# Peptides against a protein of PDB entry 4IGA: the designs that were tried, part 102

Target 1, 116 residues: chain A of PDB entry 4IGA
Amino acid sequence: KRVLIVDDAAFMRMMLKDIITKAGYEVAGEATNGREAVEKYKELKPDIVTMDITMPEMNGIDAIKEIMKIDPNAKIIVCSAMGQQAMVIEAIKAGAKDFIVKPFQPSRVVEALNKV

## One batch from the design tools (peptide; made by RFdiffusion4, then SolubleMPNN)

Design b1_p26_7_s1 (from b1_p26_7, 11 letters changed)
Fold by OpenDDE base, seed 5:
Structure b1_p26_7_s1 (fold): chain B 116 residues (1-116), chain A 26 residues (1-26)
Amino acid sequence: as target 1 above (116 residues)
Amino acid sequence: SAALEEKIKEALKKVEEQKKELEELE
C-alpha cells in the first residue's frame, strides 16, 4: 500500500517516512500543507494518508473534508499534537479513520496503517 | 448517527489511552 504523508514539519515527515517504509509500506509522496495534500491526493491516488492538523494555507480538518469529497472511501489517519476531545471529534466527523497523538510510539502508527 | 457516535467514542478512548501512555513514559 502507498501512503501520502502530510505534515508541515520536515522532521515529522522524515520520521513518518521511516516508520512507514520499515513497516513494509510505500511512500507515495509528501505534502507540507492541506492545499498541497488535496493536490497530491488527486495526483498520486494513495491508499492511505497520514494527516497533520495545524498547517499553513489549509489545516488538516479542511484537507480531510476536501479529500473526502474527492474520495469518500479515503483512508486518513490523523497525526497531531492537538489531542483534545473537541479536535478528535471534529476529525472523525470530517472522515478520519484514526487519530494518533504526538508525540507517538512508532507502533501506534504501524497499528493504524494495518487496521485502516 | 449511531455509527458516527460509535466511531467517535472509539477514537476518544484510543486517544485517552495514548495520553496515558505518554504520561507514563515521561
Scores: peptide ipSAE 0.657, ipTM 0.915, DockQ to the pose 0.905
Fold by OpenDDE base, seed 1:
Structure b1_p26_7_s1 (fold): chain B 116 residues (1-116), chain A 26 residues (1-26)
Amino acid sequence: as target 1 above (116 residues)
Amino acid sequence: SAALEEKIKEALKKVEEQKKELEELE
């Protein structure tokens, strides 16, 4: 399966790329903000999206909503330091399938990829 | 909906488990 990685932090994208590839998945591409994520989703048609929340231009929640308009069956895994209950609820309401808290164990990401 | 509430409940549980594990590893 192909994964679109969305995070404004280059080091985080690199980390996720390493985890994803080691787990046997393919990286479809990367996005650095929510607007780019929406455009990349249209372009690349990935199987799975890892989505940061705190990003410039467009945050992850809004990006989830826009992607869900494009593809109601989108498989989005949130990966965020904002692990507050309110944020988790908001992400799930927006359409996210899973929520990973930063800093994360690589195994949690792999588990989410396998189950989404 | 009931389905949405269940999804939220499950996500919240998983997040709390993650937080617990992180605290134990720190």
Scores: peptide ipSAE 0.659, ipTM 0.915, DockQ to the pose 0.898
Fold by OpenDDE base, seed 3:
Structure b1_p26_7_s1 (fold): chain B 116 residues (1-116), chain A 26 residues (1-26)
Amino acid sequence: as target 1 above (116 residues)
Amino acid sequence: SAALEEKIKEALKKVEEQKKELEELE
């Protein structure tokens, strides 16, 4: 399966790329904000998306909503430091399949990838 | 919907577990 990694932090994208590839998944591409995420989703048609929330240009919640318009069956896993209940609820309502809190253990990411 | 509420409930539970694990590691 191919994964689109969305995060404004280069180090975080690198970390996720390492985890994803070691778990046997392929990285379809990367995006640094919500707008790029939507564009890359259309272009790459990934199987799974890891989505940050706090990003410039377009935040993760809005990106989720836009991607869901493109593909109602999109598999989006949120990875965010914003682990408050309200944010989790908002992400799930927007269409996210899972929510991982930063900082996270690699095993949590792998588990989410396997289950989504 | 009932399905959505269940998904939210499960997500919240999982997040709390993650927070607990993080706290224990620190």
Scores: peptide ipSAE 0.650, ipTM 0.912, DockQ to the pose 0.906
Fold by OpenDDE base, seed 4:
Structure b1_p26_7_s1 (fold): chain B 116 residues (1-116), chain A 26 residues (1-26)
Amino acid sequence: as target 1 above (116 residues)
Amino acid sequence: SAALEEKIKEALKKVEEQKKELEELE
């Protein structure tokens, strides 16, 4: 399966890329904000998206909503430091399949990838 | 919907578990 990695932090994208590839997934591409995420989703048609929430230009919640408009079957895993209940609820309502809190153990990401 | 509420419930549970694990590690 191919994964689109969305995070405004280069370090985080690198970390996720390492986790994803070591877990046997392919990285379809990367996006640094929600707007890029939507565009890359259209372009790359990834199987899975890892989605940050707090990003410039367009936040992750809005990106989820836009992606869900173009693909109601999108498989989006949120990876965010914003682990408050309200944010989790908002992400799930927007269409996210899972929510991983930063900082996270790599195994949590792998588990989410495998189950989504 | 009931389905959505269940999804939310499970997500919240999982997040709390993650937070607990993180607290134990830190």
Scores: peptide ipSAE 0.656, ipTM 0.914, DockQ to the pose 0.896

Design b1_p26_7_s3 (from b1_p26_7, 7 letters changed)
Fold by OpenDDE base, seed 1:
Structure b1_p26_7_s3 (fold): chain B 116 residues (1-116), chain A 26 residues (1-26)
Amino acid sequence: as target 1 above (116 residues)
Amino acid sequence: SKELEEKIKEALERVEEQKEELEEEL
Protein backbone atom coordinates (compact mmCIF):
# COMPACT_ATOMS: atom_id res chain seq x y z
CA LYS B 1 0.00 0.00 0.00
CA ARG B 2 1.08 3.58 -0.76
CA VAL B 3 1.07 6.35 1.88
CA LEU B 4 0.92 10.13 1.44
CA ILE B 5 2.72 11.90 4.32
CA VAL B 6 1.39 15.36 5.28
CA ASP B 7 3.26 17.50 7.84
CA ASP B 8 4.79 20.99 7.75
CA ALA B 9 7.86 19.76 9.69
CA ALA B 10 10.61 18.16 7.58
CA PHE B 11 11.80 16.23 10.64
CA MET B 12 8.38 14.67 11.17
CA ARG B 13 8.02 13.73 7.50
CA MET B 14 11.41 12.04 7.64
CA MET B 15 10.47 10.12 10.80
CA LEU B 16 7.17 8.94 9.33
CA LYS B 17 8.86 7.97 6.06
CA ASP B 18 11.28 5.74 7.98
CA ILE B 19 8.49 4.08 9.99
CA ILE B 20 6.27 3.57 6.94
CA THR B 21 8.99 2.04 4.75
CA LYS B 22 10.32 -0.24 7.50
CA ALA B 23 6.76 -1.50 8.05
CA GLY B 24 6.61 -2.64 4.41
CA TYR B 25 4.56 0.26 3.00
CA GLU B 26 5.52 2.53 0.10
CA VAL B 27 5.70 6.32 0.38
CA ALA B 28 3.56 7.76 -2.43
CA GLY B 29 4.70 11.32 -1.73
CA GLU B 30 4.87 14.20 0.74
CA ALA B 31 2.93 17.43 1.39
CA THR B 32 3.87 20.36 3.66
CA ASN B 33 0.40 21.91 4.12
CA GLY B 34 -3.28 21.14 3.61
CA ARG B 35 -3.47 22.69 0.15
CA GLU B 36 -0.57 20.55 -1.09
CA ALA B 37 -2.16 17.51 0.58
CA VAL B 38 -5.34 17.92 -1.47
CA GLU B 39 -3.35 18.42 -4.68
CA LYS B 40 -1.13 15.40 -4.01
CA TYR B 41 -4.12 13.21 -3.16
CA LYS B 42 -5.68 13.99 -6.55
CA GLU B 43 -2.38 13.37 -8.34
CA LEU B 44 -1.11 10.27 -6.53
CA LYS B 45 -4.33 8.56 -5.38
CA PRO B 46 -2.62 7.07 -2.30
CA ASP B 47 -4.12 4.21 -0.29
CA ILE B 48 -3.49 5.92 3.08
CA VAL B 49 -2.80 9.48 4.29
CA THR B 50 -1.01 10.54 7.49
CA MET B 51 -2.28 14.04 8.31
CA ASP B 52 -0.90 16.75 10.58
CA ILE B 53 -3.39 19.32 11.91
CA THR B 54 -1.50 22.56 12.60
CA MET B 55 -0.14 23.71 9.25
CA PRO B 56 0.13 27.00 7.33
CA GLU B 57 -1.98 27.78 4.22
CA MET B 58 -4.59 25.11 5.10
CA ASN B 59 -4.95 23.15 8.35
CA GLY B 60 -5.39 19.38 8.55
CA ILE B 61 -9.10 19.45 9.41
CA ASP B 62 -9.93 21.41 6.26
CA ALA B 63 -7.64 19.15 4.23
CA ILE B 64 -9.49 16.06 5.52
CA LYS B 65 -12.82 17.59 4.51
CA GLU B 66 -11.58 18.40 1.00
CA ILE B 67 -10.05 14.95 0.50
CA MET B 68 -13.28 13.30 1.66
CA LYS B 69 -15.13 15.26 -1.04
CA ILE B 70 -12.72 13.82 -3.63
CA ASP B 71 -12.78 10.30 -2.20
CA PRO B 72 -15.40 9.40 0.45
CA ASN B 73 -13.49 6.16 1.06
CA ALA B 74 -10.19 7.91 1.85
CA LYS B 75 -8.21 6.36 4.71
CA ILE B 76 -6.79 9.23 6.78
CA ILE B 77 -4.77 8.82 9.99
CA VAL B 78 -4.31 12.03 11.98
CA CYS B 79 -0.92 12.55 13.63
CA SER B 80 -0.91 15.68 15.82
CA ALA B 81 0.50 17.28 18.96
CA MET B 82 -3.01 18.65 19.60
CA GLY B 83 -4.51 15.72 21.48
CA GLN B 84 -7.40 17.61 23.11
CA GLN B 85 -10.79 15.88 23.08
CA ALA B 86 -12.33 18.66 20.99
CA MET B 87 -9.71 18.19 18.26
CA VAL B 88 -10.15 14.40 18.22
CA ILE B 89 -13.91 14.80 17.86
CA GLU B 90 -13.48 17.36 15.08
CA ALA B 91 -11.05 15.11 13.16
CA ILE B 92 -13.31 12.04 13.34
CA LYS B 93 -16.35 14.10 12.32
CA ALA B 94 -14.36 15.35 9.32
CA GLY B 95 -13.71 11.74 8.26
CA ALA B 96 -10.43 10.62 9.87
CA LYS B 97 -10.14 6.91 10.70
CA ASP B 98 -7.63 7.21 13.55
CA PHE B 99 -5.92 9.82 15.75
CA ILE B 100 -2.31 9.55 16.94
CA VAL B 101 -0.93 12.02 19.49
CA LYS B 102 2.61 13.38 19.28
CA PRO B 103 5.00 12.26 20.62
CA PHE B 104 4.34 8.68 19.54
CA GLN B 105 5.99 5.28 19.36
CA PRO B 106 6.65 3.79 15.90
CA SER B 107 4.46 0.81 16.85
CA ARG B 108 1.44 3.12 17.22
CA VAL B 109 1.85 4.32 13.63
CA VAL B 110 2.23 0.74 12.36
CA GLU B 111 -0.90 -0.26 14.30
CA ALA B 112 -2.87 2.51 12.60
CA LEU B 113 -1.52 1.66 9.12
CA ASN B 114 -2.48 -2.01 9.53
CA LYS B 115 -5.94 -1.24 10.92
CA VAL B 116 -7.34 1.20 8.35
CA SER A 1 -25.54 9.22 13.98
CA LYS A 2 -25.00 6.44 16.49
CA GLU A 3 -22.27 5.00 14.26
CA LEU A 4 -20.39 8.31 14.27
CA GLU A 5 -20.77 8.64 18.04
CA GLU A 6 -19.25 5.18 18.46
CA LYS A 7 -16.29 6.06 16.20
CA ILE A 8 -15.69 9.22 18.23
CA LYS A 9 -15.86 7.25 21.49
CA GLU A 10 -13.34 4.69 20.23
CA ALA A 11 -10.95 7.39 19.01
CA LEU A 12 -11.13 9.24 22.34
CA GLU A 13 -10.46 6.03 24.25
CA ARG A 14 -7.44 5.15 22.10
CA VAL A 15 -6.01 8.67 22.48
CA GLU A 16 -6.38 8.41 26.25
CA GLU A 17 -4.66 5.01 26.23
CA GLN A 18 -1.75 6.46 24.26
CA LYS A 19 -1.41 9.36 26.72
CA GLU A 20 -1.36 6.92 29.63
CA GLU A 21 1.30 4.79 27.92
CA LEU A 22 3.42 7.91 27.37
CA GLU A 23 3.11 8.92 31.03
CA GLU A 24 4.17 5.44 32.15
CA GLU A 25 7.30 5.64 29.99
CA LEU A 26 8.31 9.02 31.45
Scores: peptide ipSAE 0.681, ipTM 0.915, DockQ to the pose 0.897
Fold by OpenDDE base, seed 2:
Structure b1_p26_7_s3 (fold): chain B 116 residues (1-116), chain A 26 residues (1-26)
Amino acid sequence: as target 1 above (116 residues)
Amino acid sequence: SKELEEKIKEALERVEEQKEELEEEL
């Protein structure tokens, strides 16, 4: 399966790329903000999206909502430092399938990838 | 919906579990 990695932090994208590829998944592409995420989703049609929340231009929640409009069956895993209950609730309501809090272990990401 | 509430509940529980796991490692 192909994964679109969305995070404004280059180091985080690199980390996720390593985890994803070592887990046997393919990286479809990367996005650095929510607007790019929506554009890349349309372009690449990935199987899974890892989505940061706090990003410039467009935040992850709005990106989730826009992607869900494009593809109601989108598989979006949130990866965010904002692990407050309110944010988790908001992400799931927006359409996210899972919520991973930063910092995380690679196994947690792999678990999410395998379950969505 | 009840389905959505269940998904929220599950996500919240898993987030809490992850936080606990992280705390145990520190």
Scores: peptide ipSAE 0.680, ipTM 0.914, DockQ to the pose 0.893
Fold by OpenDDE base, seed 3:
Structure b1_p26_7_s3 (fold): chain B 116 residues (1-116), chain A 26 residues (1-26)
Amino acid sequence: as target 1 above (116 residues)
Amino acid sequence: SKELEEKIKEALERVEEQKEELEEEL
């Protein structure tokens, strides 16, 4: 399966790329903000998306909503430092399948990838 | 909906579990 990695931090994208590839998944591409994420989703049609929340231009919640309009069956895993209940609720309401809090262990990401 | 409420509940529980796991390893 192919994964689109969305995060404004280059180091985080690198970390996720390493985890994803070692787990046997393919990286479809990367996005650095929510607007780019929506564009890349249309272009690449990935099987799974890892989505940051706090990003410039367009945040992850809005990106989730836009992607869900394009593909109601989108498989989106949130990865965020903001693990507050309100944020989790908002992400799930928007259409996310899972919510991972930063910092995370590689096994948690793999678990989410395998479950969606 | 009941389905959405259940999804939210499960996500909240898993987030809490992850936080606990991280704390236990420290």
Scores: peptide ipSAE 0.676, ipTM 0.913, DockQ to the pose 0.873
Fold by OpenDDE base, seed 4:
Structure b1_p26_7_s3 (fold): chain B 116 residues (1-116), chain A 26 residues (1-26)
Amino acid sequence: as target 1 above (116 residues)
Amino acid sequence: SKELEEKIKEALERVEEQKEELEEEL
């Protein structure tokens, strides 16, 4: 399966790429903000999206909502330092399938990839 | 909906579990 990685931090994208590839998944592409995420989703049609929340231009919640308009069956895993209950609720209401808090163990990402 | 409420519940539980695991490892 192919994964679109969305995070404004280059280091985080690199970390996720390593975890994703070692777990036997492919990286479809990368996006650095929510607007790019929406455009890349249209272009690449990935199987799974890892989505940061705090990003410039467009935040992750809005990106989730826009992607869900494009593809109601989108499989989106949130990866965010914003682990407050209110944010988790908002992400799931927007359409996310899972919510991973930063910092995270690689096994947590693999678990999410395997379950969506 | 009941389905959405269950999804939220599961996500909150898993987030709490992850936080507990992190705390135990620190």
Scores: peptide ipSAE 0.674, ipTM 0.912, DockQ to the pose 0.901

Design b1_p26_8_s1 (from b1_p26_8, 11 letters changed)
Fold by OpenDDE base, seed 3:
Structure b1_p26_8_s1 (fold): chain B 116 residues (1-116), chain A 26 residues (1-26)
Amino acid sequence: as target 1 above (116 residues)
Amino acid sequence: MEEELKKKIEEAIEKVKKQLEEREKE
């Protein structure tokens, strides 16, 4: 399966790329903000998306909503430094399938990838 | 709120709690 990685931090994208590839998944591409994420989703049609929340231009919640309009069956895993219940509720309401708090164990990401 | 959505939210919150608890154990 192919994964689109969305995060404004280059180091985080690199970390996720390492985890994803070692787990036997392919990286479809990367996005650095919510607008780019929506564009890349249309272009690449990935099987799974890892989505940051706190991004410039367009945040992850808005990106989830836009992707869900394009593909109601999108499989989106949120990865966020914000672990507040309010954020979890907002992400799931938007259409996310899972919510991972930063910092995370690689095994948590792999588990999420395998279950969505 | 739809009951199905409520269930999904509860499951996600539980996963977050579990992740945080696991971090505290290490």
Scores: peptide ipSAE 0.649, ipTM 0.909, DockQ to the pose 0.798
Fold by OpenDDE base, seed 5:
Structure b1_p26_8_s1 (fold): chain B 116 residues (1-116), chain A 26 residues (1-26)
Amino acid sequence: as target 1 above (116 residues)
Amino acid sequence: MEEELKKKIEEAIEKVKKQLEEREKE
């Protein structure tokens, strides 16, 4: 399966890339904001998306909504520094399949990848 | 559908809580 990594932080994208590849997944590509995420989703047609929430241009919630309009079967895993219940609710309502709080253990990401 | 969504939300919240709990133990 191919994963699109969406995060404005280069370090976080690198970390996720390492986790994803070591877990036996392929990295389809990267996006640095929600708008780019939507564009890359159309272009790359990934199987899974890891989605940051707090990003410039377009936040992760809006990106989830737009991706779900494109592909109602999209598999989106949120990775966010903000673990507030309100945010979790909003993300799931938008269509996210899982919500991971930063910082996270690699095993948590792998588990999410395997379950979506 | 609403009931299914509620369940998904509850499950997600539970996972977040568990993750935070495990983090605090370290």
Scores: peptide ipSAE 0.645, ipTM 0.906, DockQ to the pose 0.918
Fold by OpenDDE base, seed 2:
Structure b1_p26_8_s1 (fold): chain B 116 residues (1-116), chain A 26 residues (1-26)
Amino acid sequence: as target 1 above (116 residues)
Amino acid sequence: MEEELKKKIEEAIEKVKKQLEEREKE
């Protein structure tokens, strides 16, 4: 399966790339903000998306909503430093399949990838 | 649909809670 990694932090994208590839998944591409995420989703048609929330240009919640308009069957895993209950609710309402809080264990990401 | 959404939210919240608890145990 191919994964689109969305995060404004280069180090986080690199970390996720390492986890994803080590787990046997392919990285379809990367996006640095929500607008780019939507564009890359259209272009690459990934099987799974890892989505940050706090990003410039367009936040992750809005990006989830836009991607869900494009593909109602999109498999989006949120990876966010914001672990508040309200944010979890908002992400799931937007269409996310899972919510991972930063910092996370690599195993948690792998579990999410395997389940969606 | 609302009940299904509530269930998904509850499951997600529980997963987050569990992740935070596991982090504290390290």
Scores: peptide ipSAE 0.648, ipTM 0.907, DockQ to the pose 0.905
Fold by OpenDDE base, seed 4:
Structure b1_p26_8_s1 (fold): chain B 116 residues (1-116), chain A 26 residues (1-26)
Amino acid sequence: as target 1 above (116 residues)
Amino acid sequence: MEEELKKKIEEAIEKVKKQLEEREKE
């Protein structure tokens, strides 16, 4: 399966790329904000998306909503430093399948990838 | 649909709670 990694932090994208590839998944591509995420989703049609929330241009919640308009069957895993219940609720309502709080263990990401 | 969404939210909140508890314990 192919994964689109969305995060404004280069080090976080690198970390996720390492986890994803070691778990036997392919990295379809990367995006640094919500607008890029939407465009990359249309272009690459990944099987799974890892989605940051706090990003410039377009935040992760809005990106989830836009991707869900493109593909109602999109598999989106949120990875965010914001672990507040309100944010979790908003992400799930938007269409996210899972919510992972930063910092996370690699095993948590792998579990999410395997179960979406 | 409302019931399904509520369940998904509860499950996600529980997972986040568990992750935070594990992190605080470390």
Scores: peptide ipSAE 0.639, ipTM 0.905, DockQ to the pose 0.928

Design b1_p26_8_s3 (from b1_p26_8, 9 letters changed)
Fold by OpenDDE base, seed 4:
Structure b1_p26_8_s3 (fold): chain B 116 residues (1-116), chain A 26 residues (1-26)
Amino acid sequence: as target 1 above (116 residues)
Amino acid sequence: MEKELEEKIEEALKKVKEQLEELEKE
């Protein structure tokens, strides 16, 4: 399966890339904001998306909504430092399949990848 | 559909709570 990694932080994208690759998944591509995420989703048609929330240009919630309009069956895993209940609820309502709080253990990411 | 969404929210909140509790213990 191919994963699109969406995060504005280069180090976080690198970390996720390492986890995803070691778990036997392929990295389809990377995006640094919500607008790029939507564009890359259309272009690459990944099987799974890891989505940050706090990003410039377009935040992760809006990106989830736009991707879900394109593909209602999209598999989106949120990875965010914002673990507040309101944010979790908003992400799930938008269409996310899972919500991972930063910092996270690699095993948590792998579990999410395997379940979606 | 509403019940399904509620269940998904509940599950997500549970997982987040578990992660936060683990972080607080470290």
Scores: peptide ipSAE 0.650, ipTM 0.907, DockQ to the pose 0.922
Fold by OpenDDE base, seed 5:
Structure b1_p26_8_s3 (fold): chain B 116 residues (1-116), chain A 26 residues (1-26)
Amino acid sequence: as target 1 above (116 residues)
Amino acid sequence: MEKELEEKIEEALKKVKEQLEELEKE
């Protein structure tokens, strides 16, 4: 399976890339904001998306909503520093399959990848 | 569909809670 990594932080994208590849997945590409995420989703047609929430240009919630309009079967895993209940609820309502709080253990990401 | 969504929310909240608890132990 191919994963699109969406996060404005380069180090976080690198970390996720390492986890994803070691888990036997392929990195389809990267996006640095929600707008780019939507564009890359159309272009790359990834199997899974890891989605940050707090990003410039377009936040992750809006990106989830837009991707779900394109592909109602999209498999989106949120990775966010904001673990508030309201944010979790909003992300799931938007269409996310899972919600991972930063900082996270690699095993938590792998579990999410395997289950979506 | 609403019930299914509620269940998904509950599961996600549970996972987040569990993860946060594990983080606090470190």
Scores: peptide ipSAE 0.654, ipTM 0.910, DockQ to the pose 0.925
Fold by OpenDDE base, seed 3:
Structure b1_p26_8_s3 (fold): chain B 116 residues (1-116), chain A 26 residues (1-26)
Amino acid sequence: as target 1 above (116 residues)
Amino acid sequence: MEKELEEKIEEALKKVKEQLEELEKE
C-alpha cells in the first residue's frame, strides 16, 4: 500500500517516511501544507494519508474535508501535537480514521497503518 | 449515522487517552 505523508516539518516527514518504509509500505509522495495535500491526493491516489493539523496555507482539518469530498473512502490518519479532545472530535467528524498524538512511538503509527 | 459517528469519536478518544497514559508511564 502507498502512503501520502503530509506535514510542514521536514524532520517529521523524514521520520514518518522511515517508519512507513520499514513497516513494508511504499511512500507515494509528500506534502507540506493542506493545499498541496489535496493536490497530491488527486495526482497520486494514495491508499493511506498521514495528516498533520497545524500547517500554513491550509490546516489539516480543512485538507481532510476537501479530500473526503474527492474520495469518501479516503483512509486518513491524523498525526498531531494537539491531543485535545476538541481537536480529536473535529478530526473524526471531518472524516479521519485515527488520531495519533505527537510525540509517538513507531509501533503506534504501524498499528494505525495496518488497521485503516 | 449519529450513533455511528459517536462510536467513532469514542474509539478515537480512547486511543488518544491510552497513548497519553503510555507516555506518562515513561
Scores: peptide ipSAE 0.650, ipTM 0.908, DockQ to the pose 0.909
Fold by OpenDDE base, seed 2:
Structure b1_p26_8_s3 (fold): chain B 116 residues (1-116), chain A 26 residues (1-26)
Amino acid sequence: as target 1 above (116 residues)
Amino acid sequence: MEKELEEKIEEALKKVKEQLEELEKE
């Protein structure tokens, strides 16, 4: 399966890329903000998206909503430092399948990838 | 649909709680 990695932090994208590839998944591409995420989703049609929340241009919640409009079957895993209950609820309501809090262990990401 | 969404939210909250508890133990 192919994964689109969305995070404004280059180091986080690198970390996720390493985890994803070592887990046997392919990286479809990367996006650095929510607007780019929506564009890349349309272009690449990934099987899974890892989605940051706090990003410039467009935040992850809005990106989730826009992607879900494009593909109601989108498999989106949130990876965010914002682990507050309200944010989790908002992400799930928007259409996210899972919510991973930063910092995370690689195993948690792999578990999410395997279950969505 | 509301019940299904509530269940998904509950599961996600549970997972987040578990992850945070694991982080606190490290």
Scores: peptide ipSAE 0.653, ipTM 0.909, DockQ to the pose 0.923

Design b1_p26_8_s4 (from b1_p26_8, 11 letters changed)
Fold by OpenDDE base, seed 2:
Structure b1_p26_8_s4 (fold): chain B 116 residues (1-116), chain A 26 residues (1-26)
Amino acid sequence: as target 1 above (116 residues)
Amino acid sequence: MEKELKEKIEEVLKEVEEQKKEREAL
């Protein structure tokens, strides 16, 4: 399966890329903001998206909503430092399948990838 | 809110809280 990694932090994208690749998934591409995420989703048609929330241009919640319009079956895993209950609820209501709070263990990401 | 969505939210919330607990226990 192919994964689109969305995070404004280069370090975080690198970390996720390592985890995803070592878990036997392919990295379809990367996006650095929500607008780019939507465009990359259209272009790459990934099987899974890892989605940050706090990003410039367009936040992760709005990106989830736009991706869900493109593909109602999109598999989106949120990965964010914003682990407040209200944010989790908002992300799931928007269409996310899971929510991973930063900092995380690699095993948590792998588990989420395998379950969606 | 539909029952299935509510259950999904509760499931994910529980997992998030468990992950926070595990992290804080390290």
Scores: peptide ipSAE 0.621, ipTM 0.897, DockQ to the pose 0.892
Fold by OpenDDE base, seed 1:
Structure b1_p26_8_s4 (fold): chain B 116 residues (1-116), chain A 26 residues (1-26)
Amino acid sequence: as target 1 above (116 residues)
Amino acid sequence: MEKELKEKIEEVLKEVEEQKKEREAL
């Protein structure tokens, strides 16, 4: 399966890329904000998306909503430092399948990838 | 709110809380 990685932090994208590839998944591409995420989703048609929330241009919640309009079957895993209950609820309501709080263990990301 | 959505939210909230506790224990 192919994964689109969405995070404004280059270090975080690198970390996720390492985890994803070691788990036997392919990285379809990267996006640095919510607008790029929507564009890359259309272009790459990934199987899974890892989605940050706090990004410039367009936040992750809005990006989830837009991707779900494009593909109601999209498999989106949120990876965010904003682990408050309200944010988790909002992300799931928007269409996310899972929510991982930063900092995370690599095994948690692998479990999420395998489950969605 | 749909029953299925509510159940999904509860599942994810539980997992998030568990992961936070596990992280704090390390």
Scores: peptide ipSAE 0.619, ipTM 0.897, DockQ to the pose 0.887
Fold by OpenDDE base, seed 4:
Structure b1_p26_8_s4 (fold): chain B 116 residues (1-116), chain A 26 residues (1-26)
Amino acid sequence: as target 1 above (116 residues)
Amino acid sequence: MEKELKEKIEEVLKEVEEQKKEREAL
């Protein structure tokens, strides 16, 4: 399966890429903000998206909503430092399938990838 | 709120809290 990685931090994208590839998944592409995420989703049609929340131009919640308009069956895993209950609820209501709080264990990401 | 959505939220919230506890234990 192919994964689109969305995070404004290059270090985080690199970390996720390592975890994803070691778990036997393919990286479809990368996006650095919510607008890029929406456009890359249209272009690449990934099987799974890892989505940051705090990004410039368009935040992750808005990106989830826009992707869900394009593909109601999108598989989006949120990866965010904002682990507040309200944010988790908002992300799931927007259409996310899972929520991972930063900092995270690699095993948690793998579990999420396998579950969606 | 739809029943399935509520159940999903509760499931994910529980998982998030468990991960936080694991992190605190490290």
Scores: peptide ipSAE 0.618, ipTM 0.896, DockQ to the pose 0.790
Fold by OpenDDE base, seed 3:
Structure b1_p26_8_s4 (fold): chain B 116 residues (1-116), chain A 26 residues (1-26)
Amino acid sequence: as target 1 above (116 residues)
Amino acid sequence: MEKELKEKIEEVLKEVEEQKKEREAL
């Protein structure tokens, strides 16, 4: 399966890329903000998206909503430092399938990828 | 709110709390 990685932090995208690749998944591409994520989703048609929340231009919640309008079957895993219950609820209501809090263990990401 | 959505939220909230506890324990 192919994964679109969405995070404004280059180091986080690199970390996720390493985890995803070592787990036997392919990286479809990367996005640095929510608008780019929506554009890349349309272009690349990934099987899975890892989505940051706190990004410039467009945040992850809005990006989830826009992607879900394009593809109601989108498989989106949130990866965020904002692990508050309210944020988790908002992300799931928007259409996310899972929520991973930063900092995370690689195994947690792999489990989420395998489950969605 | 749909029952299915409520159940999904509860499932993910439980997992998030468990991950936080595991992180704090290590």
Scores: peptide ipSAE 0.607, ipTM 0.893, DockQ to the pose 0.830

